# Ledger of designs, part 14: peptides against a protein of PDB entry 2YKT

Target 1, 231 residues: chain A of PDB entry 2YKT
Amino acid sequence: SRSEEMHRLTENVYKTIMEQFNPSLRNFIAMGKNYEKALAGVTYAAKGYFDALVKMGELASESQGSKELGDVLFQMAEVHRQIQNQLEEMLKSFHNELLTQLEQKVELDSRYLSAALKKYQTEQRSKGDALDKCQAELKKLRKKSQGSKNPQKYSDKELQYIDAISNKQGELENYVSDGYKTALTEERRRFCFLVEKQCAVAKNSAAYHSKGKELLAQKLPLWQQACADPS

## One batch from the design tools (peptide; aimed at target 1 C192)

Design b1_p22_1 (made by RFdiffusion4)
Pose (drawn by RFdiffusion4):
Structure b1_p22_1 (pose): chain A 225 residues (1-144, 151-231), chain P 22 residues (1-22)
Amino acid sequence: SRSEEMHRLTENVYKTIMEQFNPSLRNFIAMGKNYEKALAGVTYAAKGYFDALVKMGELASESQGSKELGDVLFQMAEVHRQIQNQLEEMLKSFHNELLTQLEQKVELDSRYLSAALKKYQTEQRSKGDALDKCQAELKKLRKKPQKYSDKELQYIDAISNKQGELENYVSDGYKTALTEERRRFCFLVEKQCAVAKNSAAYHSKGKELLAQKLPLWQQACADPS
Amino acid sequence: LEEVEEFIAELEEEIAEYKEEI
């Protein structure tokens, strides 16, 4: 009987994956694409900014008394080119390693989940029907206490076997369904962990490039007196 | 950078938990 409760829980897990998880995953993929489109806009504009900044650096390089300021502005643009390309690296860890792999899995999952739930429902119903029929045949023999005919005993053995088979099928079906859910959340967490490792490398690169160059830049217009 | 490193540690812990449950 707890078997029937478990049977409904299992159907509910497959329904939750097909109607809640995968659609939310489709939405996540869409937000990721918008995010990348926006990140491309920033990388591009950062280019215009830093070229405008190099133009100022060229002017200071050609003047009397401000040449070293020209060098400082060149170095600022250079630091930003080095930071940016550590960012473009985190960006491709986003496209090829996260958005593409998510889209590939979710595409095949619709058919896979519809087929797995259906196969489970058919197998569980077939085992239940066979058990009910064996029990009905036994009830017929028994109707027309510590005594059992040869045929009654054979039905009792068969009912015991089929009941054990049905309960194991429902028990294993539930464990499998929870595992399908967990594997989908695990893959999502893994893809996010990979993008995160590249975000750490990007931010670490920025900290050290600036920790190296920033004090010299702050000194360039200090009072020499 | 410290917040990103803490976030990565949390994700690695969640992945270990999921692998154990699976």
Fold by OpenDDE base, seed 4:
Structure b1_p22_1 (fold): chain B 231 residues (1-231), chain A 22 residues (1-22)
Amino acid sequence: as target 1 above (231 residues)
Amino acid sequence: LEEVEEFIAELEEEIAEYKEEI
């Protein structure tokens, strides 16, 4: 029946969230933690590289013929320090606003969805059983009427059962329809939450890239000129 | 960058509208 098909669709949405979405989200969080760790490693390695660049700048500043290049090397190291500070802020946001919140959400969600599905199944079954009982009673009444010398005696009761079946069928269909909409809403809400958190990360990433672009675009012409100018 | 920021804003608006419909 249409109601049975919609019921199966509803159960499949809940199963897809529990068995596909949530495990995939846990994997996404794990991959995010790996990415964060790698970027933290880059930040640490970069510090060593630019500390070494500062040492080269010190040597240039002590030279007779390359003094101005010392200042350029110091500026290069300082610009990088500012870019790295922005990266560290982005990483903190990535951890606190994406990974932690997704991890908290996915851990709570398994219990919630199991309870929601169980509630839906219990109520759907209760309405289905009540409909089946009414249909069975109508069938019994019709058998009694066919065997009776006075079939008109059962006509009013037959109409009452037909009306009751129609009403219960409508209630079941509405309940299953609403259940399906609710399940789809639950699924969409989870994707929306993921998108929302990724938007926050994207904004912070954009700020990192913008700051890097701005600083380098401002300084690079000066550094190039210093390399072209004879001492 | 402006195009990306606009795209993010559009997505945030769509998410907000959806949350009000629920």
Scores: peptide ipSAE 0.018, ipTM 0.498, DockQ to the pose 0.459
OpenDDE base, seeds 1, 2, 3, 5: peptide ipSAE 0.000, 0.013, 0.000, 0.020; ipTM 0.324, 0.364, 0.213, 0.446; seeds 1, 5 fail the geometry check

Design b1_p22_1_s1 (made by RFdiffusion4, then SolubleMPNN; from b1_p22_1, 9 letters changed)
Fold by OpenDDE base, seed 1:
Structure b1_p22_1_s1 (fold): chain B 231 residues (1-231), chain A 22 residues (1-22)
Amino acid sequence: as target 1 above (231 residues)
Amino acid sequence: LEEVLKKIKELEKKIKELKEQI
């Protein structure tokens, strides 16, 4: 029936979230933590590289004929320090605004969805059983009427069961329909939350890339000329 | 029916508690 099909669809939405979405989200969080760790490793390695570049700048500043190149090397190191600081701010946002919040939700979500599915199944079954009971009683009444010398005696009671079945069928269909809409809303809410948190990460990533582009675009022409203009 | 209603109430309580924690 339409109600039975929609019931199966409703259960499948909850099962898909619990068995497909949530495990995939846990994997996404794990991959995010690995990515964060790798980027933190890049920032640490970059510090060592640019500290060594500063040391080369100090040696140039102490020279007689390369003092101006010392300033260029210091500027190169400073620009990269500012870019790395912006990357660290992006990583803090990535950790606090995406990974931590997703992790907090996904750990409890399986239990929540299990309870929500159990509630829906319990109420759906209760309504279904009440409908089945009325249908069974109507069938028994019709059998009694067919075997009776006075079938008209049962006509009013037959109409009452037909009306009760119609009402209970409508209530069951509405309940299952609302259950399906609720399940789809639960699924959509989880994807929307992921999208919103990823948008926050994208905004901070854009700020990192913009700052890097701006600083390098401003300074790179000056640095490229430094060797062409000897003192 | 009473047993079903009791079970529904227990599930609603659990859902509320879990939802507040998420």
Scores: peptide ipSAE 0.030, ipTM 0.674, DockQ to the pose 0.017
OpenDDE base, seeds 2, 3, 4, 5: peptide ipSAE 0.030, 0.005, 0.017, 0.006; ipTM 0.669, 0.370, 0.463, 0.394

Design b1_p22_1_s3 (made by RFdiffusion4, then SolubleMPNN; from b1_p22_1, 9 letters changed)
Fold by OpenDDE base, seed 1:
Structure b1_p22_1_s3 (fold): chain B 231 residues (1-231), chain A 22 residues (1-22)
Amino acid sequence: as target 1 above (231 residues)
Amino acid sequence: LDEVLAKIKKLEEEIAKLKKEI
């Protein structure tokens, strides 16, 4: 029936969230933590590299013929420090605004969805059973009426069961329809939340990249010219 | 029917609790 098909669709939405979305989200969070760790590792490794660059700048500053190149090397290291500070801010946002919030939600969501599905199934079954009961009673009444010498005795009860079946059928269809809309809304809400959090991360990433681009664009021409200038 | 209604009510309370935590 239409109601049975809509019921199967509703259950399938909840199952898809619980069995596909939530496990995939847990994996996404795990991959995010790995990415965060790798970026922290890059930041640490970069510090060692640019600290070594500063040491080369110190040696240039102590030289008689390369003093100005010392300042260039220091500027390169300082620009890197500023870029790394922006990266650290981005990583804090990535952790706090995406990973932590997703982790908190995904753990609680399994229990929530299980309860929501069980509620829906319980109410749907209750309405279905009530409908089936009325249909069965109508069928019994009709059999009794057909075997009776006075079928008119059962006419009013037959009408009452027909009306009750019609009402219960309508209630079941409406309930299942609303259940399906609710399930789809629950699914959409989860995807929207992921998109919104990823947008926040993307904005912070854009700020990091913009700052790096601006700093490098400002200084790079000066650094490129430094070896051509007479000391 | 009363048992079903009681079960539904319990599930509603659980859902409401979990919604506040999420």
Scores: peptide ipSAE 0.036, ipTM 0.675, DockQ to the pose 0.017
OpenDDE base, seeds 2, 3, 4, 5: peptide ipSAE 0.033, 0.033, 0.034, 0.033; ipTM 0.670, 0.669, 0.693, 0.644

Design b1_p22_1_s4 (made by RFdiffusion4, then SolubleMPNN; from b1_p22_1, 10 letters changed)
Fold by OpenDDE base, seed 5:
Structure b1_p22_1_s4 (fold): chain B 231 residues (1-231), chain A 22 residues (1-22)
Amino acid sequence: as target 1 above (231 residues)
Amino acid sequence: LDEILKKIEELEKKIAELKKEI
């Protein structure tokens, strides 16, 4: 029936969130934590590289013929420090605005969805059983009327069961229809939350890349000329 | 978090009520 098909679709939405979306979201969070750890590793490795570059700048500053190149090497290390500060701000936002909020939500969501699905199933079954009972009683009444010498005695009661069946069928169809809309809204809300949090990360990532581009574009022409203009 | 927990508790209570009526 239409109500049975829509019931199956409703249950499948909840099952898809629980069995596909939530496990995939947990994996997404785990991959995000791995990416964060790798970027922290890049930060540590970069510090060692630019500390070594500063040491080369110190040696240039102590020389008689390369003193101005010491200032260039120090500027390169300072621009890196500023770019690194922007990366650390982006990583804090990535952790706090995406990973932590998704982790908190996905942990509670399994219990919520299980309870929501169970409530829907319990109420749907209750309405279905009440309909089936009325249909069974009408069938018993019709059998009794066919065996009776006075069938008209049961006509009013037959009409009452027909009306009750029609009303209960309509209530069941409406309940299942509303249940399906609710389930689709729950699914959409989860995707919308992911998109919203990823947009915040994208804005902070754009700020990091913009700042790095601006700093390098400002200084690179000066650094490129430094070897052509010996003091 | 508190809103989600409250919703879970409300759903669990409604399920328990529905089971008593059956």
Scores: peptide ipSAE 0.034, ipTM 0.622, DockQ to the pose 0.022
OpenDDE base, seeds 1, 2, 3, 4: peptide ipSAE 0.020, 0.015, 0.012, 0.025; ipTM 0.518, 0.451, 0.423, 0.543

Design b1_p22_2 (made by RFdiffusion4)
Pose (drawn by RFdiffusion4):
Structure b1_p22_2 (pose): chain A 225 residues (1-144, 151-231), chain P 22 residues (1-22)
Amino acid sequence: SRSEEMHRLTENVYKTIMEQFNPSLRNFIAMGKNYEKALAGVTYAAKGYFDALVKMGELASESQGSKELGDVLFQMAEVHRQIQNQLEEMLKSFHNELLTQLEQKVELDSRYLSAALKKYQTEQRSKGDALDKCQAELKKLRKKPQKYSDKELQYIDAISNKQGELENYVSDGYKTALTEERRRFCFLVEKQCAVAKNSAAYHSKGKELLAQKLPLWQQACADPS
Amino acid sequence: SELEEKIEALEKELEEIEEEIE
């Protein structure tokens, strides 16, 4: 009987994956694409900014008394080129390694989940029907206490076997369904962890490039007196 | 159980990466 409770829980896990998880995953992929389209806009504009900044650096390089300021502005643009390309690296860890792999899995999952739930429902119903029939045949013999005919005993053995088979099937089906859910959350967490490692390398690169150059830049217009 | 432990370990690693970036 707890078996029937477990049977409904299992159907509910497959339904949750097909109707909640995968659609939310389709939405997450869409947000990721918008995010990358936006990140491309920033990388492009950062280019215009830094070229405008290099133009100022060329002007200071040609003047009397401000040449070193020209060098400072060149170095600022250079630091940004090095930071940006550590960002473009985190960006492709986003496209090829996250968005593409998520889209590939979710595409095949619709058919896979519809087929797995269906196969489970058919197998569970077929085992339940065979058990009910064996039990009905036995009830017929028994109707027309510590005594059992040869044929009654054979039915008792068969009912015991099929009941054990049905309960194991429902028990394993539930464990499998929870595992399908956990594998999908795990893959999502893994893809996010990979993008995160590249975000750490990006931010670490920025800290050190700036920690190196920033004090010299702050000195460039200090009072020499 | 193995997948739950692996997800908790990845979550802790993500928290550490966030703290390093902060």
Fold by OpenDDE base, seed 2:
Structure b1_p22_2 (fold): chain B 231 residues (1-231), chain A 22 residues (1-22)
Amino acid sequence: as target 1 above (231 residues)
Amino acid sequence: SELEEKIEALEKELEEIEEEIE
């Protein structure tokens, strides 16, 4: 029946969230932590590289003919420091606003979904059983009427059961329909939350990239001409 | 947490429904 099909669809939505979405989200969080660790590693390695660049700048400053190039090398290292500060801020946001929040939600979501699905199943079954009972009673009544010398005696009860069956069937269909809409809303809410959190990360990432671009665009022309201008 | 409270409320509602059906 249409109601049975919609019931199966509703259960499948909950199962998809529990068995596909949530495990995939846990994996996403794990991959995010790995990505964060790798970026932290890049930051550490970059510090060593630019500290070595500062040492080259010190040597230039001590030279007789290359003193001004020392200042250029120091500026290059300083711009890098500012870019790294922006990266660290982005990583803090990535950890605190995305990974931690997703981890907290996904840990509790299995319990929530289990309870929600069980509630739906229990109420759906109760309504279905009540409908089946009325249908069975009508069938018994009709059999009794066919064997009776006075079928008219059962006519009013037959009408009452027909009306009850119609009402209960309508209620079951409405309940299952609402259940399906609720399940789809639960699924959509989870995807929307992920999209919104990823948008926040994207904004922070854009700020990091913009700051780096601005700093480099400002200084690069000055650095490029440094060797053309003799001291 | 707010989510924990929602879970507890839902579990309580489920228990009430089960008792009503029995």
Scores: peptide ipSAE 0.047, ipTM 0.737, DockQ to the pose 0.015
OpenDDE base, seeds 1, 3, 4, 5: peptide ipSAE 0.046, 0.046, 0.043, 0.045; ipTM 0.738, 0.730, 0.709, 0.726

Design b1_p22_2_s1 (made by RFdiffusion4, then SolubleMPNN; from b1_p22_2, 11 letters changed)
Fold by OpenDDE base, seed 2:
Order: sequence, then structure tokens, then C-alpha cells
Structure b1_p22_2_s1 (fold): chain B 231 residues (1-231), chain A 22 residues (1-22)
Amino acid sequence: as target 1 above (231 residues)
Amino acid sequence: DELDKRIEELLEELKKIEELIA
């Protein structure tokens, strides 16, 4: 029946969120943490590299013929520091605005969805059972009427059961339909939340890349000219 | 019933988190 099919669809939505979406989201968070860790590693490694570059700059500054190149090397290291600072800000945002928030929600959501599904199932079953009961009573009444010398005696009661069945059928259909809409809304809300948080990440990433591009674009021409201009 | 109460509690908990991140 339509009601039965809609019921199955509703249950499947909840099951999909619990068994597919939430586990995948947990994995997503884990992968995000791995990504964060790797970027932190890059930060540390880069520091060592550019500290070594500073050392080369110091040597240039101590030379008799390459002093100005020392300043260039220092500037290169400084630009790196600024870019790195921007990366760190991005990582903080990535952690605080995405990973932490997702982790908090996904942990609570498992219990919530389980309870919501159980509530829906219980109410659906209750309404279904009530309908079945009325149908059974009608059948009993009809059997009794068939064996009676006065079938007209049961006519009013039969009509009452028919009306009750119709009403209960309608209520069940409406309940299941509303349940399906609710389930779909719950699913959509979760995807929307993920999208919104990723938008924040994208914004922060854009800022990081923009800052790096600007700094390098500003200084690179100067650095490229340094060897051509003897002091 | 008990289930309804638990659901309401969870909704409140989720709402609280949403408020914190807003």
C-alpha cells in the first residue's frame, strides 16, 4: 500500500543517516585531523628550511662583496614567516570552526536519530494496530450479521466501523507522509550544515592563498633584480 | 513518555551546541 511504501521510505532515510552519513562524517573528521597534522608538519619543516636560509643570509651579510644579497635572503625568510602565520590562522579556523563543531554534533546525533526513529516507528505501529483492530471488528460483525435473522440490526454499527476505518486509514497516511517529510528535512539539514562549514573553510583558505600571492608578487621582482645590481 | 522526554533532552543538547557555534 501507499502507506506501507511511504513507511519504508521514511525508515530508509533514518537508516541512511545513521548507517551511512554519520559514519562517513566521522571518517571525514578523522581525515580532516590527519590533514591538519600533515600541515602542522609542513609548518615545522618549513621553519627549519627558512631558518637555514637566514643563516645563508647572515653569511652574505658578513661577506665583502655580497652584503646586499644578505638582505634579500632575509626578506625571503620574512615573507615565508608571514605566509606561515596566515597558514596557522587558517588551521586554527579549520580546527575550531569545522572539525570541533562537526565532532560535537555527530556524537550527539547518533542518539537523537535513534530515538527519533523509534518514536516514529512506535507511533506508526500504534496507528497501524488501531486500524487493524477496527478492520478485524468489522469482519467479525459482518460474519455475525450473515448468520443473523435480522441483519438490519447491525447496519448502523457496520457503518460506524467503516467510517472509523476510513478515518484511521487517513490518519495513518498523513502521519507517515509527515514522517517522511520530517526525515528528509533532517537529512537535508545535516548536509546543509556540512556545506556551510566547508564554506567557512573555503573562505579562510582563500585568505591564506591570497595573502601569500600578494606578498610574493610584491617582493619577487625585487629579489629577481638583486643579482643584476652590483653594489 | 520516557522516549519523548529523552528526545526533548537531545534536542535541547543539540540546540545548545548550535548556539555555541553560531
Scores: peptide ipSAE 0.025, ipTM 0.566, DockQ to the pose 0.033
OpenDDE base, seeds 1, 3, 4, 5: peptide ipSAE 0.020, 0.017, 0.009, 0.019; ipTM 0.485, 0.467, 0.410, 0.486; seed 4 fails the geometry check

Design b1_p22_2_s2 (made by RFdiffusion4, then SolubleMPNN; from b1_p22_2, 8 letters changed)
Fold by OpenDDE base, seed 1:
Structure b1_p22_2_s2 (fold): chain B 231 residues (1-231), chain A 22 residues (1-22)
Amino acid sequence: as target 1 above (231 residues)
Amino acid sequence: SELDKRIEQLLQELEEIEKEIA
């Protein structure tokens, strides 16, 4: 029946969220944490590298013939520091605005969805059972009427059951239909939330890349000429 | 929806940033 099909579809939406989306989201969060850790590692390693570069700059500054190159090396290290600061800000945002929030939601969502599905199933079943009961009663009534010497005695009651069945069928269909719409909305909301948070991360990432590009674009021509034009 | 509008806004902002960087 239409209602049965819609019911199956509704249940499948909830099952898809619980069995596919949420586990995948947990994995996504885990991968995000790994990514964050790796980037933190990059930041740490970069610090060591550019600290060593500063040391080279100090040596240049102490030299008789390469003093100006010392300033260049210091500038390179400073630009790196600024870029890394921007990266750290991005990582903080990545952690706080995406990972933490997703983690909190996914943990709560399992319980919520289970309860929501159970509620839906219970109410759907209740309505279905009521319909079935009414149909069964009508069938019994018809059997009695067929065996009766006065079938007209049951005509009014038969009409009442028919009306009741029609009403209950309509209610069931509406309930299941609304349930399906609700389920789809729940699914969409979860994807939208993910997209929204990822967009925020992307914006922050863009800021990081923009800052790096800006700083390097500003200084790189100067650095490239440093060896060619000793002053 | 409010979320859709927010998503669209963020996407537009990102596009603008991309234009500035390119």
Scores: peptide ipSAE 0.022, ipTM 0.462, DockQ to the pose 0.377
OpenDDE base, seeds 2, 3, 4, 5: peptide ipSAE 0.000, 0.000, 0.018, 0.009; ipTM 0.294, 0.291, 0.420, 0.385

Design b1_p22_2_s3 (made by RFdiffusion4, then SolubleMPNN; from b1_p22_2, 12 letters changed; failed a check: too like the target's own chain)
Amino acid sequence: DELDKRIAELKEELAEIEAQIA

Design b1_p22_2_s4 (made by RFdiffusion4, then SolubleMPNN; from b1_p22_2, 8 letters changed)
Fold by OpenDDE base, seed 1:
Structure b1_p22_2_s4 (fold): chain B 231 residues (1-231), chain A 22 residues (1-22)
Amino acid sequence: as target 1 above (231 residues)
Amino acid sequence: SELDERIEKLLKELEEIKKQIA
């Protein structure tokens, strides 16, 4: 029946979230943590590299014929320091605004979904059983009526059962339909949350890249000409 | 905490349904 099919679809949505989405999300979070750690490692390694560059700048500043190149090397290191600061800000957002929040939700979601599914199943079964009971009673009544010398005696009761069955069928269909919509909404909410958090990360990432591009575009022509200038 | 509250609400509702069925 349509109701039974929709019921199966509803259960499948919940099962998909619990068995596919949530495990995948946990993996996504784990991969995100690995990515964060790697980027933190890049930041640390970059510090060492540009600190060494500063040292080269100091040596240039102490030289008799390359003093101006010392300033260039210092500027190069400073620009990259600013870029790294922006990266650190992005990483903080990545951690606090995406990973932490997703982790908090996914840890509790299994219980929530289980409870929601059980609630739906219990009520659906209750309504289904009530409908089945009425149908069974009607069938019994019709059998009695068919074997009776006075079938009209049961006519009013038959009509009552028919009406009850119709009403219960409608209620069941509506309940299952609403249940399906609710389940789909639950699924969509989770994807939307992920998208929204990823958008925040994307904005911060864009700021990082924009700042780097701006600073380097401004200074690179100057640095490229530094060796051509008279000492 | 909001999610926890929602979980508890659902569990409470489930228990109420079970009582009605029994």
Scores: peptide ipSAE 0.026, ipTM 0.539, DockQ to the pose 0.015
OpenDDE base, seeds 2, 3, 4, 5: peptide ipSAE 0.000, 0.000, 0.012, 0.007; ipTM 0.260, 0.293, 0.450, 0.436

## One batch from the design tools (peptide; aimed at target 1 R190 C192)

Design b1_p23_1 (made by RFdiffusion4)
Pose (drawn by RFdiffusion4):
Structure b1_p23_1 (pose): chain A 225 residues (1-144, 151-231), chain P 23 residues (1-23)
Amino acid sequence: SRSEEMHRLTENVYKTIMEQFNPSLRNFIAMGKNYEKALAGVTYAAKGYFDALVKMGELASESQGSKELGDVLFQMAEVHRQIQNQLEEMLKSFHNELLTQLEQKVELDSRYLSAALKKYQTEQRSKGDALDKCQAELKKLRKKPQKYSDKELQYIDAISNKQGELENYVSDGYKTALTEERRRFCFLVEKQCAVAKNSAAYHSKGKELLAQKLPLWQQACADPS
Amino acid sequence: AEYPDASNLEALEEELEEIKNDL
C-alpha cells in the first residue's frame, strides 16, 4: 500500500522535471543569451572608450612637459586591454561551455523523459495487473486454514514472487526518478562552477594589474615640492 | 539525454559558494 504512495511520488518527480525544471531551464538559457548579448555591448563600448583614451595619450606624447602623462594614459588603456581579454575568456566559458551544453541536453530530454515515464507507467501497471489476477485466481480456489492444496500453494508462491517483483520495481523506480532530478541539478551546478572559476581568474588578473600600475599613476601629478 | 552522475553535487555546491564569497 505504501507502494501506491511511492508510485504516485515517482510519477510526480517525472512530472516536476518535465513541467517545472525543463521549462525553467529553457528560461535560464534565454536569460543567459540576453546576458551575453549585453556583455558583448559592453566589450564593444569599452573599446571605443579606450581608443578615445589613447588619442589623449598621443596628444600628451607630442607636447612639451606632458609626455610622461602620455605614457600614463597609454598604460591605462593597456591594462584595460589585458583585463578585457581575461573577461573575453570568462565570456566563452559562458557560451561554449554553459549555454551550448545546456541547450544540447534540454533538447534531447523531452523525448527521453516522456519515454522513461511512459515505460515506467506501463511496466508498473503490467506487474500490478498480473498480481491482481493471480490473487483473484487464488481467492476463487480458496472460496470453493493451515491447510493448502498443491495448486493453492503454487498460487501462493507465484503471488509472493510477483508482489516482491512489483515492490522492488516501485522502490527502484522512485530511487531512479530522484537520481534523474539530482543529475540535472548537478549538471547545472557544474556548468556554473566552471564559469565561476573563470570569473575568479578574471578578477584576480584585474587586482594584480592594477596593484602594479596604480601607485605610479597616482604619482604622475603629485607636487614635487 | 543521459546526464552525468550527481555524486559530486554537494562538493560542487560548496566550491561554488566559496568562489562567490571570494568575489
Fold by OpenDDE base, seed 5:
Structure b1_p23_1 (fold): chain B 231 residues (1-231), chain A 23 residues (1-23)
Amino acid sequence: as target 1 above (231 residues)
Amino acid sequence: AEYPDASNLEALEEELEEIKNDL
C-alpha cells in the first residue's frame, strides 16, 4: 500500500543517515585531522628552511659586495613569516569551527537517530495494530451477520467499524507522511550544518591565499631587480 | 541549521520511555 511504501522510505532515510552518512562523516573528520597534521608538518619544515635562508642573508650582509642582497633575503623570510601566521589562523579556524564541532555532533548522532527511528517505529506499529484489530473485528461481525436470521441487528455496529477503520487508516497515513517529512528534515539538517561549517573554512582559506598573493605581488618585482642593481 | 544536541537527545529518550510505558 501507499502507507507501507512510505513507511519503508521513512525507515530507509534513517538507515541511510546511520549507515552511510555518519560513517562517511567520521571518515571526513579523520581525513581533516590528517590534513591538519600534514600542514603542521609543512609549517615545521618551512621554519627550518627559512631560518636557513636568514642565515644566508646574514652572510650576505657581512660581505663587501653583496650587502644589499642580505636585505632581500631577510624580506623573503619576513614575507614567509606573515604568510605562515595567516596559515596558522586558518588552521585554528579549521580545527575549532569545523573538525571539533563535527566530531561532537557525529558522536551524539548515533544515539539520537536510534531513538528517533525507534519512536517512529513504535508509534507506527501501534497505529497499524489498532487498524488491523478493527478490520479483524469487522470481519468477525460480518460472519455472524451472514449466519444470523436477523442480520439487521448488526447493521449499526458494522457502520461503526467501517467509520473507525476509515479514521484509523487516515491517521496512520498522516502519521507516516509526517514521519517521512521529519526524516528528510533530519537528513537535510546534517548536510546544511556541514555546508555552513565548510563555508567558514572557505572564507578563512580565501583570506590566507589573498594575503599571500598580495605580499608576494608587492615584493617580487623588487627581489627580481636586486641582482641587476650594482653593489 | 539546528543539528541535534545533548538536550534534544535527552528529551527524545525521555519521550521514548514514556511511549513504552503507555503501551
Scores: peptide ipSAE 0.338, ipTM 0.902, DockQ to the pose 0.049
OpenDDE base, seeds 1, 2, 3, 4: peptide ipSAE 0.325, 0.302, 0.336, 0.328; ipTM 0.896, 0.891, 0.899, 0.897

Design b1_p23_1_s1 (made by RFdiffusion4, then SolubleMPNN; from b1_p23_1, 9 letters changed)
Fold by OpenDDE base, seed 3:
Parts: C-alpha cells; structure tokens; sequence
Structure b1_p23_1_s1 (fold): chain B 231 residues (1-231), chain A 23 residues (1-23)
C-alpha cells in the first residue's frame, strides 16, 4: 500500500543516517585529527629548518663581505615565524570549532536518532493497529449480519465502522507522510551543519593564506635584490 | 542549522515515554 511504502522510506532515512552518515562522520573526524597532526608536524619541522636558516644569517652577519645578507636571512625567518603563527591559530580553530563540536554531536546523535525512530515506529504501529482492529470488527459485524434474521439492525454500525476505517486510514497516511518529511529534514540539517562548520574553517584558512601572501609579497622584492647590489 | 542538543534528546525521550504510557 501507499502508506506501507512511505513507512519503509521513512525508516530507511533514519537507517541511512544511523548506519551511513554517522559512521562516515566519525571517519571524517578521525581524518581531520590526522590532518591536524600532520600540519602540526609540518610546523615543527619548519621551525627546525628556519632556525637553521637563522644560524646561516648569523654567520653572514659575522662575515666581512656578506653582513647585509645576514639581515635578509633574518627577515626570511621572521616572516616564516609570522606565517606559522597564523597557521597555529587556524589549527586551534579547526580543532575547537569543528572537530570537537562534531565529535560531541555525533556521539549524542546515536541516542537521539534511536529515540526519534522509536517514537515514529511506536506511533505508526499504534495507528496501524487501531485501523486493523476496526477492519476486523467490521468483518465480524458483517458475518454476524449475514447470519441474522434481521440484518438491518446492524446497518448503522456498519456505516460507522466504514467511516472510522476511512478516517483512520487517512490519519495513518498523513502521519507517515509527515514522518517522512521530518526524517528528511533531520538528514538535511546534519549536512547543513557540516557545510556551515566547514565554511567557518575555510574562512579561517583563507585568512591564513592571505596573511602569508601579503607578508611575502611585501618582502620578496627586497630579498631578490640583495645579491644584485654591491656589498 | 541546529544540531540536536541534549535538551532536544531529553524532550524527545520524555515524549516517547508519554506515548508509550498512553498506549
């Protein structure tokens, strides 16, 4: 029946969220943590590299013919430090505003979705059972009427059951339809939440890249001229 | 978009309990 098909669709939406979306989201969080760790590792490794560059700058400053190049090397290291500071800020935001929040939400969501599905199933079943009962009673009444010497005495009651069945059928169909819309809304808002949080991360990432670009654009022309000029 | 909160869960669980009690 139409109601049965819609019921199956509704349950499938909840199952898809619970069995596909949420596990995938957990994996996404895990991959995010891995990505964060890798970026932190890059930051640490970069520090070592640019600390070594500073050492080269110190040597240049101590030289008789390359003193000015020491300042250039120091500036290169300083710009790097500023860029890395921006990266660290981005990573903190990435962790606190995306990963932590998603982790908390996905954990809670298992209980929420279970309860939501159970609520829907309980009410759907109740309405279905009530319909079945009325149908069964009508059938019994008709059997009784067929065996009676005065079938007309049951006519009003038969009409009442027919009307009740029609109303209950409509109610069940409406309930299941609304349930399906609700389930789809639950699915959509989870994707929307993910998109919104990822947009915030993207904004922070853009700020990091912009700052780096600005700093390098300011200094790079000066550095490129350093070796062309006489000492 | 608002993700379900603990408050939403509590409310839902309460509603479910009420429904079950009425059946």
Amino acid sequence: as target 1 above (231 residues)
Amino acid sequence: AVYPSSENLEELEKELAEIKASL
Scores: peptide ipSAE 0.271, ipTM 0.881, DockQ to the pose 0.064
OpenDDE base, seeds 1, 2, 4, 5: peptide ipSAE 0.263, 0.266, 0.258, 0.266; ipTM 0.882, 0.882, 0.878, 0.878

